Peptides against a protein of PDB entry 3JWR. Designs and how they scored, part 8

Target 1, 323 residues: chain A of PDB entry 3JWR
Amino acid sequence: TRELQSLAAAVVPSAQTLKITDFSFSDFELSDLETALCTIRMFTDLNLVQNFQMKHEVLCRWILSVKKNYRKNVAYHNWRHAFNTAQCMFAALKAGKIQNKLTDLEILALLIAALSHDLDHRGVNNSYIQRSEHPLAQLYCHSIMEHHHFDQCLMILNSPGNQILSGLSIEEYKTTLKIIKQAILATDLALYIKRRGEFFELIRKNQFNLEDPHQKELFLAMLMTACDLSAITKPWPIQQRIAELVATEFFDQGDRERKELNIEPTDLMNREKKNKIPSMQVGFIDAICLQLYEALTHVSEDCFPLLDGCRKNRQKWQALAEQ
Target 2, 298 residues: chain A of PDB entry 3JWR as posed
Amino acid sequence: TRELQSLAAAVVPSAQTLKITDFSFSDFELSDLETALCTIRMFTDLNLVQNFQMKHEVLCRWILSVKKNYRKNVAYHNWRHAFNTAQCMFAALKAGKIQNKLTDLEILALLIAALSHDLDHRGVNNSYIQRSEHPLAQLYCHSIMEHHHFDQCLMILNSPGNQILSGLSIEEYKTTLKIIKQAILATDLALYIKRRGEFFELIRKNQFNLEDPHQKELFLAMLMTACDLSAITKPWPIQQRIAELVATEFWEQGDQVGFIDFVCTQLYEALTHVSEDCFPLLDGCRKNRQKWQALAEQ

## One batch from the design tools (peptide)

Design b1_p9_1_s4 (made by RFdiffusion4, then SolubleMPNN; from b1_p9_1, 5 letters changed)
Fold by OpenDDE base, seed 4:
Structure b1_p9_1_s4 (fold): chain B 323 residues (1-323), chain A 9 residues (1-9)
Amino acid sequence: as target 1 above (323 residues)
Amino acid sequence: ILDALELVS
């Protein structure tokens, strides 16, 4: 395609030029082409292209395929969200100095997972899918959408001309897919809530050890969540804009819940309760975000900007909630 | 605003 030709022929700017190492990164001003270029740079600078012998054209095609499999009519859970999740992962690995704590396969898996973790998202949560008796709810009992996202990820990875993992051995391939699956499934916040206590306790007791395979898996899950939620850490103007996108999508679901399911939506998804957004954001930060970024900062102090951003945004939301 | 509020509310 013309798009592939343009991407494959383009000079890829440096990570410094693209600012993709910054925790304060925003994609608002970027074209789709530029987001693809950023993605190439992430793979390159993480040494994934070299270490796993990725062909440039194949990587370009894969990126475009991933992007194509996000819906344009979904307000938040679209390509830009996936891209921002991957960018935060990249920043955490580089600026946050987590790269040296992980294997190349783990890094490869995390980056693929970040880009793929919401593939074909429909703009509704698992609860809606279940309550609407969607066909996907017949396939999976828990983490319905996350299983679907992984299936989409696998489909793309196995598609002709998109096989960015073709340079891996059979064992490396199996390992990578396992980690990708675990990472995508970890983005189910219900799973996060179930598992986070173990992670926090290990940190609290100073018993956290990445050399332990179970703790490694746990950390990767927490890191995925930290990147997936990273919008809450962004500078306030960026945070507000993203919060508007999230609210739009949630209100759209709430409208569908009224119309299709004949139920009153929760305050979170009720456009009539938009005045509750600031207080709900404070609650979200306190219940979900702060402890996670605190724990991540204990693993790597260079991740502090995420925690700092989260704290600053809590203050901003609290101020609005008091008005 | 994220799905987490539905889980914790």
Scores: peptide ipSAE 0.051, ipTM 0.824, DockQ to the pose 0.567; fails the geometry check
Fold by OpenDDE base, seed 5:
Structure b1_p9_1_s4 (fold): chain B 323 residues (1-323), chain A 9 residues (1-9)
Amino acid sequence: as target 1 above (323 residues)
Amino acid sequence: ILDALELVS
């Protein structure tokens, strides 16, 4: 395609030029092409292209395929969300120095997972999918969308000309797919809530050990969540804009719940309760975000900007909630 | 951001 030709022929700027190592990164000013270039740089600078002998054209095609399989009519859970998740992963790996704690296969899997974790997202949550009796709800009982995302990821990875993993041995391939699946499934916040206590307790007791396979798996799950939620850590203007996108998508779901299901939406998804957004954001930060970024900072102090950003945004939301 | 609020609300 013309898009592929343009991407494959383009000079890929440095990570410094692209600012993709910054925790404060914003994609708002970037074109789709530039987001793809950033993605290439992430793979390159993590040594994934070299170590796994990725063909440049295949990587380009794969990136474009992933991007294409996000819906354009979804306000938040689109390519830009996936891209920002991957960028946060890259920043955490590089600036946060998490790279030194992981294997190349784990890094490969996490980056693929971050980019793929919301593939074909429909702008509605698992609860809506269940209540609407969508065909996907017949396939999966729990983490419905996350299973679908992984299925889409696998489909793309196996598509002709998109096989970025063709340079891996059979064993490396199997390992990578396993980690990708686990990472994508871990983005179900319901699973996060179930598992986070174990992680926090290990940190609190100074018993956290990445050499333990179970703890490694747990950490990768927590890291995925930290990147998936990383919008809350961004500088206030960026975070506020992302919050508006999330609210838009939730209100769209709420409107559909009223119209299609005859259900009164929760406050979070109720357009009429827009005035509760600041207090809900404070609640979200306190209930979900703060402990996660605190724990991540204990694993690597260089991840502090994520925690600091979250704290600053909590203050901003609290000030709005008091008005 | 608010996705997690569905679980806590």
Scores: peptide ipSAE 0.055, ipTM 0.831, DockQ to the pose 0.598; fails the geometry check
Fold by OpenDDE base, seed 3:
Order: sequence, then structure tokens, then C-alpha cells
Structure b1_p9_1_s4 (fold): chain B 323 residues (1-323), chain A 9 residues (1-9)
Amino acid sequence: as target 1 above (323 residues)
Amino acid sequence: ILDALELVS
């Protein structure tokens, strides 16, 4: 395609020029082409292209295929969300100094998972899918959408000309797919809530050890969630704008709940309760975000900007909630 | 603003 030709022929700017190592990164001013260039730089600077012998054209095609399989009519869970998740992962690995704590296969899997974790997202949550008796709800009992996202990821990875993993051994391939699946499934916040207590307790007791395979898996799951939620850590103008996109998508779901399911939406999904957004954001930060970024900072102090951003945004939302 | 609020509310 013309898009592929343009991407493959383009000079890829440095990570410094693209600012993709910054926790404060924003994609608002970037074109789709520039987001693809950023993605190439992430793979290159993590040594994934060299270590796994990725062909440049294949990587470019894969990136464009992933981007194409996000829906354009979904307000938040689109390519830009996936791209920002991957950028936060890259920043956590580089600026956050987590890269040296992980294997190359784990890094490869996490980056692929971050880009792929919401593939073909439909702008509705698992609860809606279950209540609507969608065909996907018949295939999967739990984490319905996350299973679908992984299936889409696997489909793309196996598509002709998109096989970025063709340089891996059979064992490396199997390991990578296992980690990708686990990482995508970990983005189900229900699973995060279920598992986070173990992680926080290990940190609290000073018993956390990445040399333990179980604790490694747990950490990768927590890291995925931290990147998936990273919008809450951004500078206030960026975070506020992203919160508006999330609210738009939730209100769209609420509207569908009324029309299609004949139910009254929760306050979170209710367009008429827009005035509750600030207090809900405070609740979200307190219940979900703060402990996670605190724990991540204990694993690597260089991740502190994520925690600091989250704290600052809590203050901003609290001030709005008091008005 | 995330689905997490539905999980905790």
C-alpha cells in the first residue's frame, strides 16, 4: 500500500527527538504516520529488531495492521490508546530503568501486548457484552474482550507479511505468545483487583523478588496495568482531555444500555451525571491507581514521575469536586 | 475514568 511504502521509506527520528522516553509524552499533535514511526523507534531502541532479526518492511506492515484493527469510531479504546500504552511501556523500560530487569522475550512480549491489548475494542465493557448476550460471551466466561484482543493479536501475527516473530525459535515463539496472552489478559481490571493484593503485600514485606518466576509473572501483569492506566499520570491538560474521551465512550455505552438493554446506566455511564466526573476520578485514583504507582516506584524509583503525575491529578480532580 | 469505577462503586 501507499501507506506502507511511505512508512518503510521514512527516516525514523531518534527517541530523543520523538520524546518517547518522557513520561509526560502526548500524542495529540502526532499524525498516524508519526505514531507508526515512534513505534518503529521503540522496537529498534529496545534492540528487538536486531535481536530477533525483524525485517523492516514486515515490522512496518505489522504496525499498520495493528493500527488498522482498531476501530476509528470508538472514542477512547482506539489506536491512540494502544500507542500511548506502548509508549508508557517504553518509557518505563528506558527512563524507568526496568529494561535490565527483564529478558528480551519479556520485553518483546510486553511491547507487542501493549500495542495489541485492545484490538477490535467495541467501546463497551465486558459487563455490557455479557448482558447483551453477544456471541463473544458464549465463547469466553471471563475476560471476554481480553480473550478477543489476544485472538486478534494472534491473527495479525500469523498473517502473511506481518510475521514479526519469524526469527524466533519454536521455544522462543511459544514463550513469547504465552507472555503476550498473560499480559493482554492482565489488562482486565477485574483480574488486576484480584491479583494486586499479592503484589502489594510482597512489596510491603520487602519480599518482592523478580528472580522468582511467579513474582515475575505478577510484576509483568502489574506493569501492563500501570501502562494501560497511564493517562491518569499525564500532565493535567493531557489527562483532562483523555478523561473527556473516556467519558464520551462511557456515555455512549450508557446510551446503548438504555436503548438496547432497557436499563438505567450507572453514574459512570450516565451522560446526565457529567457533574460527578471529578469525584469519580478521585475515587478511581484512590481505589485503583495510587497503590499501583507507589508499588511500581518501589520496584524502580525512576518510575516516580508516574506516581507524581497521579498525585497531582488527584489534587486537580479533588479541587473540581469541591466546586 | 475507567471501568475500574464500576468495579469499586
Scores: peptide ipSAE 0.051, ipTM 0.825, DockQ to the pose 0.582
Fold by OpenDDE base, seed 2:
Structure b1_p9_1_s4 (fold): chain B 323 residues (1-323), chain A 9 residues (1-9)
Amino acid sequence: as target 1 above (323 residues)
Amino acid sequence: ILDALELVS
């Protein structure tokens, strides 16, 4: 395609020029092409292209395929969300110095997972999918969308000309796919809530050890969530704009819940209660985000900007809630 | 704002 030709021929700017190492990164001003270039840079600077002998054209095609398999009519869970998740992962690995704590296969898997974790998202949550008796709900009982996302990820990875993992041994390939699956499934916040207590307790007791395979898996799951939620850590103007996108998507679901399911939506998804957004954001930060970024900062102090950003945005939302 | 609010509320 012309898009592939343009991407493959383009000079890829440095991570410094693209600012993709910054936790404060914003994609708002970037074209789709530039987001793809950023993605190439992430793979390159993490040594994934070299270590796994990725062909440039194949990587370009894969990136474009991933981007294409996000829906354009979904307000938040689209390519830009996936891209921002991956960028936060990159920043956490580089600036947060988590790269030194992980294997190359784990890094490869996390980056692929971050980009792929919401593939073909429909703009509705698992509860809606289940309640609407969608065909996907017949295939999976829990984490319905996350299983679908992984299935889409696998489909793309196996598509002609998209096989970025072809340079891996069979064992490396199996390991990578396992980690990708676990990472994508971990983005189900229900699973996060279920598992986070173990992680926080390990941190609290100073018993956290990445050499333990179970704790490693747990950490990768927490890291995925931290990146997936990273919009809450962004500078206020960026965070506020992203919150508007999330609210839009949730309100769209709420509208569908009324129309299709004949139910009154929860406050979170009720367009008529948009004035509750500030207080709900405070609640979200307190209940979900703060402890996670605190724990992550204990693993690596260089991740502090995520925690600091989250705290700052909490204050901003609290101020709005008091008006 | 995320689905987590439904899970923790």
Scores: peptide ipSAE 0.052, ipTM 0.823, DockQ to the pose 0.520

Design b1_p9_2 (made by RFdiffusion4)
Fold by OpenDDE base, seed 3:
Structure b1_p9_2 (fold): chain B 323 residues (1-323), chain A 9 residues (1-9)
Amino acid sequence: as target 1 above (323 residues)
Amino acid sequence: EEEFYLHLF
């Protein structure tokens, strides 16, 4: 395609030029081509292209295939969300110094998972999928959409000309797919809520050890969630704009819940409750986000900008909630 | 209360 030719022939700017090591990064001013160039730079600077012998054209095709399999009519859970999740992962690995704590296969899996974690997202949550008796709800009992996202990820990885993992041994391939699956499933906040207590307790007791395989798996799950939620850490103008996209998507679901299911949506998804957004954002930060970024900062102090951003946005949302 | 925020972001 013309898009593939343009991407494959383009000079890839440095990570410094692209600012993709910054926790404050914004994609708002970037074209689709520039987001793809950023993605190539992430793979290159993490040594994934060299270590796993990726062909440049195959990587370009894979990136474009991933982007193509996000829906354009979904307000938030689209390519830009996946790209920002991957950028936060890259920043956490590089600027946050987490790269040195992980294997090359773990890094490979996390980057693929971050880009793929919401593939073919439909702009509705698992509760809606279940209540609407969607065919996907018959295939999976829990984490319905996250299983679907992984299936889409696997389909793309196995598609002709998209096989970025062809340089791996059979054992490396199996390991990578296992980690990708676990990482995508970890983006279900229900699983995060279920598992986070163990992680926080290990940190609190100063017993956290990445050399333990179970604790490593737990950490990778927490890191995925931290990157997935990273919009809450962004500079205030970026946070506000992303919160509007999230609210738009949630209100669209709420409108469908009224129309298709004849139910009153929760305040989070109720367009008539738009005035509660600031207080709901404070509640989200307190209930879900703060402890995660505190714990991540204890694993690596260089991740502090995520915690600091989250705290600053809490203050901003609280000030709006008091008006 | 955590369930209220399950899909915010």
Scores: peptide ipSAE 0.376, ipTM 0.915, DockQ to the pose 0.595
Fold by OpenDDE base, seed 1:
Structure b1_p9_2 (fold): chain B 323 residues (1-323), chain A 9 residues (1-9)
Amino acid sequence: as target 1 above (323 residues)
Amino acid sequence: EEEFYLHLF
């Protein structure tokens, strides 16, 4: 395609030029082509292209295929969300110095997972999928959408001309796919809530050890969640704008719940309750986000900008909730 | 309270 030709022929700017190592990164001013160029830079600077012998054209095609398999009519869970998740992963690996704590296969898997974790997202949550008796709800009992996202990820990875993992051995391939699956499934906040206590206790007791395979898996899951939620850490203008996108998508679901399911939406998805957004954001930060970024900062102090951003945004949301 | 936020972000 013309898009592939343009991407494959383009000079890829440095990570410094693209500012993709910054925790404060914003994609708002970037074209779709520029987001694809940023993605190439992430793979290159993490040494994934070299270490796994990726062909440039195949990587370009894969990126464009991933982007194409996000829906354009979804307000938040679209390519830009996946791209920002991957950018936060890249920043955490580089600027946050987590790269040195992980294997190349783990890094490869995390980056693929971050880009793929919401593939074909429909702008509705697992609860809606279950209540609407969607065909996906018959295939999976839990983490319905995350299983679907992983299936979409596999479909793309196995598509002709998109096989970015073709340079891996059979064992490396199996390991990578296992980690990708675990990482995508970890983006289900229900699983995060179930598992985070173990992680926080290990940190609190100073017993956290990345050489333990179980603790490694747990850490990768927590890191995925930290990147997925990273909008809450962004500079206030970025955070506020992303919160508006999330609210739009949730209100669209709530409107559908009323119309299609004949149910009253929760306050989070109720358009008439938009005045509660600031207080709900404070509650979200306190219940879900703060401890995660505190624990991550304990693992790597260079991740502090995520925690600092989260704390600053809590103050901003609190100030709005008091108005 | 945690369940209320399961679907944020």
Scores: peptide ipSAE 0.378, ipTM 0.917, DockQ to the pose 0.615
Fold by OpenDDE base, seed 2:
Structure b1_p9_2 (fold): chain B 323 residues (1-323), chain A 9 residues (1-9)
Amino acid sequence: as target 1 above (323 residues)
Amino acid sequence: EEEFYLHLF
């Protein structure tokens, strides 16, 4: 395609030029091509291209395939969300110094998972999929969409000309796919809530050890969630704009819930309750986000900008909630 | 309170 030719021939700017090591990164001014260039730089600077012998054209095709398999008519859970999740992962690995704590296969898996974790997202949550009796709800009982996202990820990875993992041994390939699956499934917030207590207790007790395979798996799950939610950490103008996209998508679901399911949506998805957004954002930060970024900062102090950003945005949302 | 925010995904 013309897009592939343009991407494959383009000079990939440095991570410094692209600012992709910054926790404050914004994609708002970037074209789709530039987001793809950023993604190439992430793979390159994490040594994934070299270590796993990725062909440049194959990587370019894979990135474009991933991007293509996000829906354009979904307000938030689109390519830009996945891209920002991956950028946060990259920043956490590089600037946050987490790269030194992980294997190359774990890093590879996390980056693929971050880019793929919401593939073919429909702009509705698992509850809606279940209640609407969507065909996907017949295939999976829990984490319905996350299983679907992984299936889409696997489909792309196995598609002709998209096989970025072809340089791996059979064992490395199996390991990578296992970690990708676990990481994508970990983006189900229900699983996060279920598992985070163990992580926080390990941190609190100063017993956290990445040499333990179970704790490593737990950490990768927490890191995925931290990157997935990272919009809450962004500079206020960016955070506010992303929150509007989230609200738009949730309100669209709520409108569908009324029309298609004959139910009154929850306040989070109720367009008539838009005045509650600031207070709901404060509640979200307190209930879900703060402890995660605190714990992550205890694992690596260089992740502090995520925590600091989250705290600053809490203050901004609180000020709006008081008006 | 946690259940309220489960719906983000």
Scores: peptide ipSAE 0.379, ipTM 0.917, DockQ to the pose 0.667
Fold by OpenDDE base, seed 5:
Structure b1_p9_2 (fold): chain B 323 residues (1-323), chain A 9 residues (1-9)
Amino acid sequence: as target 1 above (323 residues)
Amino acid sequence: EEEFYLHLF
């Protein structure tokens, strides 16, 4: 395609030029081509292209295929969300120095998972999919969308000309797919809530050990969630704009819940409760985000900008909730 | 209260 030709021929700017190592990164000013160039840079600077013998054209095609399999009519859970999740992963690995704690296969899997974790997202949550009796709800009982996202990821990875993992041994390939699946499934916040207590307790007790395979798996899950939720850590103007996108998507779901399911939406998805957004954001930060970024900062102090950003945004949302 | 925030981001 013309898009592939343009991407494959383009000079890929440095990570410094693209600012993709910054936790404060914003994609708002970037074209789709520039987001793809950023993604190439992430793979390159993590040594994934060289270590796993990725062909440049295949990587370009794969990135474009991933981007194409996000829906443009979804306000938040689109390519830009996946791209920002991957960028936060890259920043956590580089600036947060987590790269030094992980294997190349784990890094490869996390980056693929971050980019793929919401593939073909429909702008509705698992509860809606289940209540609407969608065909996907018959295939999967729990983490319905995350299973679908992984299936889409696997489909793309196996598509002709998109096989970025073709340089891996059979064992490396199996390991990578296992980690990708676990990482994508970990983005179900229900699983996060279920598992995070173990992680926080290990940190609190100073018993956290990445050499333990179970604790490694747990950490990768927590890191995925930290990157997935990283919008809450962004500089206030960016955070506020992303919160508006989230609210738009949630209100669209709430409107569909009224129309299609004949139910009153929860306050989070109720357009009539727009005035509660600031207080709900404070509640979200307190209930979901703060402890995660605190724990992540204990694993690597260089991740402090995420925690600091989250705390600053809590203050901003609290100030709005008091008006 | 935690369940209230499922699938936010």
Scores: peptide ipSAE 0.395, ipTM 0.922, DockQ to the pose 0.642

